Peptides against a protein of PDB entry 6TME. Designs and how they scored, part 212

Target 1, 324 residues: chain A of PDB entry 6TME
Amino acid sequence: NRLKRAYIALQAWKKAFYSDPFNTAANWVGPDVCSYKGVFCAPALDDPSVLVVAGIDLNHADIAGYLPPELGLLTDVALFHVNSNRFCGVIPKSLSKLTLMYEFDVSNNRFVGPFPTVALSWPSLKFLDIRYNDFEGKLPPEIFDKDLDAIFLNNNRFESTIPETIGKSTASVVTFAHNKFSGCIPKTIGQMKNLNEIVFIGNNLSGCLPNEIGSLNNVTVFDASSNGFVGSLPSTLSGLANVEQMDFSYNKFTGFVTDNICKLPKLSNFTFSYNFFNGEAQSCVPGSSQEKQFDDTSNCLQNRPNQKSAKECLPVVSRPVDCS
Target 2, 324 residues: chain A of PDB entry 6TME as posed
Amino acid sequence: NRLKRAYIALQAWKKAFYSDPFNTAANWVGPDVCSYKGVFCAPALDDPSVLVVAGIDLNHADIFGYLPPELGLLTDVALFHVNSNRFCGVIPKSLSKLTLMYEFDVSNNRFVGPFPTVALSWPSLKFLDIRYNDFEGKLPPEIFDKDLDAIFLNNNRFESTIPETIGKSTASVVTFAHNKFSGCIPKTIGQMKNLNEIVFIGNNLSGCLPNEIGSLNNVTVFDASSNGFVGSLPSTLSGLANVEQMDFSYNKFTGFVTDNICKLPKLSNFTFSYNFFNGEAQSCVPGSSQEKQFDDTSNCLQNRPNQKSAKECLPVVSRPVDCS

## One batch from the design tools (peptide; made by RFdiffusion4, then SolubleMPNN)

Design b2_p22_2_s1 (from b2_p22_2, 16 letters changed)
Fold by OpenDDE base, seed 3:
Structure b2_p22_2_s1 (fold): chain B 324 residues (1-324), chain A 22 residues (1-22)
Amino acid sequence: as target 1 above (324 residues)
Amino acid sequence: MDMSLEKKLKEELSAEVKALYE
């Protein structure tokens, strides 16, 4: 019964392929679905004597097509990896029937439409990768109520603000990069208890950085580059005891880059180029350390090379944004 | 982003899922 449903689903999917350059589905013939290339079978959790389709791996197959609603018949699938294909359309709502979903990777495809809210219906989901698609609209706040270990959203068309619920996330890695997110980073960010890496690169984020970033004691990578952030760097960034990579480049930051930031104990790379900083501590100067790399290019720093002109600096530096 | 960390995390998660079926 369960393998018969899987056969129906997989044959419907094969029919939904427009192109299979590597002939990945060439052996997708007959009822023995467990012999299909990219199909993984295992004993069912409820009955070890029953074999079920537990995983799909079609990564790097360059398959063009769409996901048909019949994929909802794959009710035993816990792993769904189809990255680096040319699948288009939307994620089917029928996938809500895949209640064992643990890892969902549809990255590097041609998917469109709003955030796939079906991912919110999976109670055991731990890994979500939807990066390098054309998903659009608002990010549902409920995504951060899920017990996810990783959330990859980068290189999409998501817009609006980052939800305040971000502080509820248990994820170690979160990427927002290369979207259209706007507004401020929520103050609740400091509540992300398991966060190791967070990336905001290349959005429309603005305002002051929240002081609560300094509460991210386990963060090793913090990248906020290529946004519209303003004001001074929070003094609380001195609390980032484990940060190794930090990037604030290509923003509108002002003020002084302090020793307390540049002397962070695990800091290896700190990029703050292409801003309007008007001073830096000696510990922040590129070449001042053999253990740390700094980039101060294109700021408003006195007696440093490759800085902005006085004409570019004066209008911004003379009117600093007060973040208090 | 640390690509090595990402890869390791994904491999560990996949191993956990496989272990549920063993």
Scores: peptide ipSAE 0.026, ipTM 0.683, DockQ to the pose 0.801
Fold by OpenDDE base, seed 4:
Structure b2_p22_2_s1 (fold): chain B 324 residues (1-324), chain A 22 residues (1-22)
Amino acid sequence: as target 1 above (324 residues)
Amino acid sequence: MDMSLEKKLKEELSAEVKALYE
């Protein structure tokens, strides 16, 4: 009986709670698991006459505990939302049995260990949110082979390079922010045809921006701030016809910020502060447009306020990185 | 918690539970 399995799983999970400040699991008593707070039942896909546990929503429950292996008995779960809790430990491999998993949100927890590779085993996964945890190590390349709509990885401890497989991703939103990613942005990024928002904030990314970024025609948000990027901005950024928010601040960019970037048709905010740009087009000057906001602070621009000193600029500007 | 029910269910599902740990 599928509900019997669910009962075992949910009772095992209740036992794995260290703290339940809102008494969320107070009614987790007895065989009627469909009455449990945060448990949602639906007719089984294979037999509509059978009720199964199809979803878990424990968002914002502030529960401390861990995910026990018995959760693998929840084989009918398609929605697993447990964000904003204090769950710790690792994502159990037994969750590979949840073959219907569609949305997996474990964000805002205290999960540790490597990337939860069990997420790669779910054939129907569309939404993956593991942000605001302590996941570490390398991002598996296979994550981008998944037909995901959204990939939230930000605020973790991921390191190493961004996989070249990123170009295979069908995701509209991808966040890498506030990790320890290093190396260059893969040139394959330009193949992300469905990409709307990508955030690289606060990593250790370096090198030149790939020209292929300009192929991201559907991007509305592109944030590469707080990294170690060098060289000039790619001229191909003129291809970002739908970009609204663009941030390159807190990098080591040099060269000239061109009209073709600052005149992007949907550009609302463009921040390129805290770099080593030595020139900007008039269209890039803060206050030059009522429709666009620019920040050119702390560059090497002449005749602009709040710029770096010549002493700070000269060593960098005199040795521009050629990205050609 | 119904301990009798839990025991019964665990016994019934023992094979499935064991498989989760493999």
Scores: peptide ipSAE 0.018, ipTM 0.505, DockQ to the pose 0.019
Fold by OpenDDE base, seed 1:
Structure b2_p22_2_s1 (fold): chain B 324 residues (1-324), chain A 22 residues (1-22)
Amino acid sequence: as target 1 above (324 residues)
Amino acid sequence: MDMSLEKKLKEELSAEVKALYE
């Protein structure tokens, strides 16, 4: 009986709670699991006459505990939302049995260990949110082979390079922010055909920006701030016809910020502060447009306020990185 | 819960968990 298995799983999970401040699991008593708070039942896909546990929503429950392996008995779960709790430990490998998993949100918890590779085993996964945890190590290249709509990885401990497989991603939103990613952005990034928003904030990324970024025609948000990027901005950024928010601040960029970038048709905010740019077009000057906001603070620009000293600029500007 | 039911549940749990990893 599928509901009996669900009962076993949910009772094991309740036992794995260290704290339930809102008494969320107070009614998790008896065999009627479909009445449990945060448990949602639906007719099974394979047999509409059979009721199964199809979803879990324990968002914002502040529950402390762990995910026991018995959760693998929830084989009919397609929605697993447990964000904003205090769950710790690792994601159980037994969750590989949840072959209907569609949306997996474990964000804002205390999960540790490597990337939860069990997520790669789910053939129908469309939404993956593991942000605001303590996941560490390398990002598996295979994550981008998944037909995901969104990939939220930000605020973790991921390290190493971004996989070249990123170009295979069908995701519209990808966040890498506030990790320990290093190396260059892969040239394959330009192949992300559905990308709308990508965020690299606060990593150890370096090198030149790949020219292929300019192929991201559907991007509305591109944030590469707070990294170690060098060289000039690619001229191909003029291809970002739909970009609204662009941030390159807090890097080591040099060269000239061109009209072709600052006059992008949908550009609302462009922040390129805290770099080593030695020139900008008039269209890039803050206040030059009522429709666009620019920040050129703390560069090596002449005749602009709040710039770096000549002493700070000269060593960097005199040795431009060739990205060709 | 009756002790017999608890025991049965524990045994079933153990069997099912084992089966998940086989």
Scores: peptide ipSAE 0.012, ipTM 0.480, DockQ to the pose 0.017
Fold by OpenDDE base, seed 5:
Structure b2_p22_2_s1 (fold): chain B 324 residues (1-324), chain A 22 residues (1-22)
Amino acid sequence: as target 1 above (324 residues)
Amino acid sequence: MDMSLEKKLKEELSAEVKALYE
């Protein structure tokens, strides 16, 4: 029966623990898996008379171990939350049998290998959190074909370009931060109609920002800091009617920071420090507003404190990248 | 990143899943 399969899976998992500092699995004894700490049972969707394991929550258990293939026997699991542990290895392909998977959170672990493509096999997945791991390689373009509400990829080892399929995403939150993504932000980004927060911090992204960013009318957080972006800020950024937090710091941007950007109606924080901007509107000057916070530090601005030297500025400012 | 939004989204999703089993 289903609980017997769950018992096999959970006992195999307990055996795969190297360390359980809080003795979380101490009560993982006997056939009554529904009494196990961090195991949640519910009536099966296909047969309400049958009790099944519907969820796992081992968040913050500091468990060291790996995910054994027997976890594929947990076929009724819709919630799998195991963040803030020390699980290592790869996500088992056997998890493809968990066809009810809705929320998958393996964040803050020691997982390695390529993107866990098993996540793409789950038809009902809405929440994917794989941040703070050691996943590497290319992001599969198919991730953005999924009807996900949130995609957390930050603090991994992902490389290559961001897929053009990003524009197909219906996610409200997407994080790319602290990876090794390279190339340009795809122009298709402007098609992300449900996007509220997007974070690119600390990658190897380059080129000009696409004008299509200005089409992200629902975005409240846009952070592209700590990359290799060049050229001027797109004038279309004036279209970000709901942006509250915007960060372009630690790039190679040039040109003039316009009034149209700094006067965005919902803007509360705009950081454009550590670039090569050679001018800013008065509305962009730190302290010019009580409602908005600006940081213009370490640019090529005249008559502003804490700017780069002429020696640092001249080679870059005199050779602006044309983004047209 | 707005942690409040993340938390809200996760809570809403979790509630939705739980409701499927109730």
Scores: peptide ipSAE 0.049, ipTM 0.721, DockQ to the pose 0.804

Design b2_p22_2_s2 (from b2_p22_2, 16 letters changed)
Fold by OpenDDE base, seed 2:
Structure b2_p22_2_s2 (fold): chain B 324 residues (1-324), chain A 22 residues (1-22)
Amino acid sequence: as target 1 above (324 residues)
Amino acid sequence: MDLSLEEKLKKEIREEVLKKYE
């Protein structure tokens, strides 16, 4: 039966633990898997009279070990939370059998290898959190074809460009921060109609910001700091009617920061420090508003404190990148 | 990142899943 399969899976997993400092699996004894700490049972969807393992929650257990292939026997699991452990190795391909997977959180672990493509096989997946691991290589374009509500990829070792399929994403939250992504932000980004928060912090992204960013009407957080972006800020950023937090710091932007950006109706914090901006509107000046916070530090602005020297500015400002 | 939004989203997702089993 299903619980017997679950028992086999869970005992195999317990055997795969190298360390269980909180004795989380101490009660993982005997056939009554529904009594196991961190194991949650519910009536099966196809037969309400049958009890199945529907969820795993081992968050913050500090368990060291790996995920054995026998976990593929947990075919009724819809929630899989193993956040903040010390699991290593790869995500088993046998998890493709977990066709009810809805929320998958393996964040804050020591997983390695390429993007876990098994996540693409789950038809009902809505939440994917793989942040704070050592996943590497290219991001599969197909990830954005899935009907995900959230995609957390930050603090990994992902490389290459951001797929153009990003525009197909229905996610409200997407994080790319602290990877090794390169190239330009795809123009298709403007098609992300449900996007509320997007974070690009600390990558190797470059080129001009696409004008299509201004089409992100629902975005409240846009952080592109610590990259290699060049050119002027798109004038279309005036379309960000709901943006509250915006950060373009630590890039190579040039040009003038306009009123249309600094007067955005819901803007509360706008950081554009550590660039090569050579002008700003009065509305962008730090201290000009009590409702909005600005940081213009370390640019090429005249008559402002804490700016770059002429020696640093002149080579860049005199050769602005034309993004048109 | 708005942590409150993240937690809210997770909660909503979990609730939706649980409803499927009711």
Scores: peptide ipSAE 0.021, ipTM 0.542, DockQ to the pose 0.758
Fold by OpenDDE base, seed 4:
Structure b2_p22_2_s2 (fold): chain B 324 residues (1-324), chain A 22 residues (1-22)
Amino acid sequence: as target 1 above (324 residues)
Amino acid sequence: MDLSLEEKLKKEIREEVLKKYE
């Protein structure tokens, strides 16, 4: 009996709660698991006459505890949303039995350990949100082989390089922000055919931006701020026909910010502050457009306010990095 | 792209679950 297995799993989970401040699991009593708060039942896919636990939603419950291995008995769960809790420990490998997993959101918790590779075992996974945790180590390259619509990795402890397999991703949204990623952005990034939003904020990324970024014609948000990028902005950025929000602030970029970037047709906000740019087109000047917002603060620009001193600029500007 | 029958069913389940949150 599938509901009996679900009962065992849910009771084991209740026992794994250290704190339930909103008494979310107060009604988790008895065999009628479909009446449990945050538990949702639906007809099974293989037999519509059978009722199964298809979804869990414990978002914003502030529950402290861990995920016990018995959760692997919830084999019919397609939606697992437990964000904004205080769950700790690791994601159980037993969740590999949840072969119908479609959306997995464990964001804003206290999970630790390496990337939860069990997520890679789910053949139908479309949404993965593990942000705001303490996951660490390398990102498995296989994550981008998955047919995911969204990948949220931000605010963790991931390190090493971004896998070259990123170009295989079909995701529309990918966040790397506030980790410890290093190295260059892979040139394969230009192959992300469905990409709308990508965020690299606050990592240790370096090198030149790949020219292939300009191939991301569906991108609306591109944020590479707070890294160690060097060189000039690629001229191919003129290909970002749909970009609305672009941020390159807090890097070590040099060179000239060109018209072909600042005149992008959908550009709403372009921030390139806190770099070493030594020139900008008139179209890039803050206040030059009513429809676009620019920030050129703390560069090496002449006749602009709030720029770096010559002492700070000369050593960097005189030795531009050649990205060719 | 035509979703497989399984994908369609999963979508329906998702929508049903989401309606409970409204």
Scores: peptide ipSAE 0.019, ipTM 0.527, DockQ to the pose 0.091
Fold by OpenDDE base, seed 5:
Structure b2_p22_2_s2 (fold): chain B 324 residues (1-324), chain A 22 residues (1-22)
Amino acid sequence: as target 1 above (324 residues)
Amino acid sequence: MDLSLEEKLKKEIREEVLKKYE
């Protein structure tokens, strides 16, 4: 009996709760698991006459505890939402038995350990949200071989380089923000055919931006702020026909910010503050457009307010990094 | 990041999953 297995799993999970401040699991009593708060039943895909646990939603329950291995008995679960809790420990490998997993959201918890590779075992996974945890180590390159619509990795402890396999991703949204990623953005990034939003904020990324970024025709949000990028902005950025929000602030960029970038047709906000740019086109000047917002603060621009001193600029501007 | 896009995407995915169980 599938519901009996679910009962065992859910009771084991209840026992793994250290704190349930909203008494979310107060009604988790008895064999009728479909009546449990946050548990959703539906007809099984293989037999519509059989009722199974198809979804878990414990979002914002502030529950402290861990995920016990018995959760692997929830073999019919396609939706697993437990964000904004205080779950700790690791994601159990026993979840590999949840072969119908479609949306997995464990964001805003206290999970630790390496990337949960069990997520790679789910053949039908479309949504992965593991942000705001304490996951660490390398990002497995295989994550981008998955047919994911969204990949949320931000606010973790991931380190090393971004895998070159990123170009294989079909995701529309990818967040790397607030990790410890290092190295260059892979040139294969331009192959992300479905990309709408990508965020690199607050990492240790460096080197030149790859020219292939200009191939991201569907990107609406591109944020590379708070890194160690160097060199000039690629001229190919003029190809970002749909970009609305672009942020390159808090890097070490040099060179000239061109009209071709600032006149992008859908551009709404372009922040390139806190760099070492030594020139900008008139179209890039804050206040030059009513439709576009620009921030050129703290660069090496002439005749602009709030710029870096010559002492700060000269050593960097006089030795521009050649990205060719 | 556009939070509205994120929520929209989640909603669409959830709806797609629910349709599989209809």
Scores: peptide ipSAE 0.023, ipTM 0.575, DockQ to the pose 0.811
Fold by OpenDDE base, seed 3:
Structure b2_p22_2_s2 (fold): chain B 324 residues (1-324), chain A 22 residues (1-22)
Amino acid sequence: as target 1 above (324 residues)
Amino acid sequence: MDLSLEEKLKKEIREEVLKKYE
């Protein structure tokens, strides 16, 4: 009996709670699991006459505890949302049995260990949110082979390079922000056919930006701030016909910020502060447009306020990195 | 990140899942 298995799983999970400050699991008593707070039942896909546990929503419950292996008995779960809790430990491998998993949100918890590779075993997964945890190590290349609509990885401890397989991703939103990623952005990034938003904020990324970024015609948000990027901005950025928010601040960029970038038709905010740019077009000057907001603070620009000193600029500007 | 886009995407995904169980 599927509901009996669900009962075993949910009771094991309740036992794994160290603290339930809102008494969310107070009614988790008895065999009627479909009445449990945060548990949602639906007719089974293979037999509409059978009721199964199809979803879990414990968002914002502030529950402290861990995910026990018995959760693998919830084989009919398609929606698993447990964000904004205090769950710790690792994601159980037994969750590989949840073959209907569609949305997996464990964000804002205390999970540790490597990337939860069990997520790669779910054939129907469309939404993955593991942000604001303590996951560490390398990002498996296979994550981008999945037909995910969104990938949220920000605010973790992931290291190493971004996989070249990123170009295979069909996701509209991808966040890498506030990790420890290093190396260059892969040139294959230009192959992300459905990309709308990509965020690299606050990593250890370096090198030149790939020219292939200009192929991202559907991108509305591109944020590469707070990294170690060098060289000039690619001229191909003029191809970002739909970009609205663009941020390159807090890097080591040099060269000239061109009209072709600042006059992008949908651009509303362009921040390139805290770099080593030594020139900008008039269209890039803050206050030059009523429709666009620019920030050129702390560069090596002449006749602009709040710029770096010559002492700071000269060593970098005199030795520009050639990205050609 | 556009929070409005994120919420719209989540809503669309959830609606698709719910339709499978109808």
Scores: peptide ipSAE 0.022, ipTM 0.612, DockQ to the pose 0.733

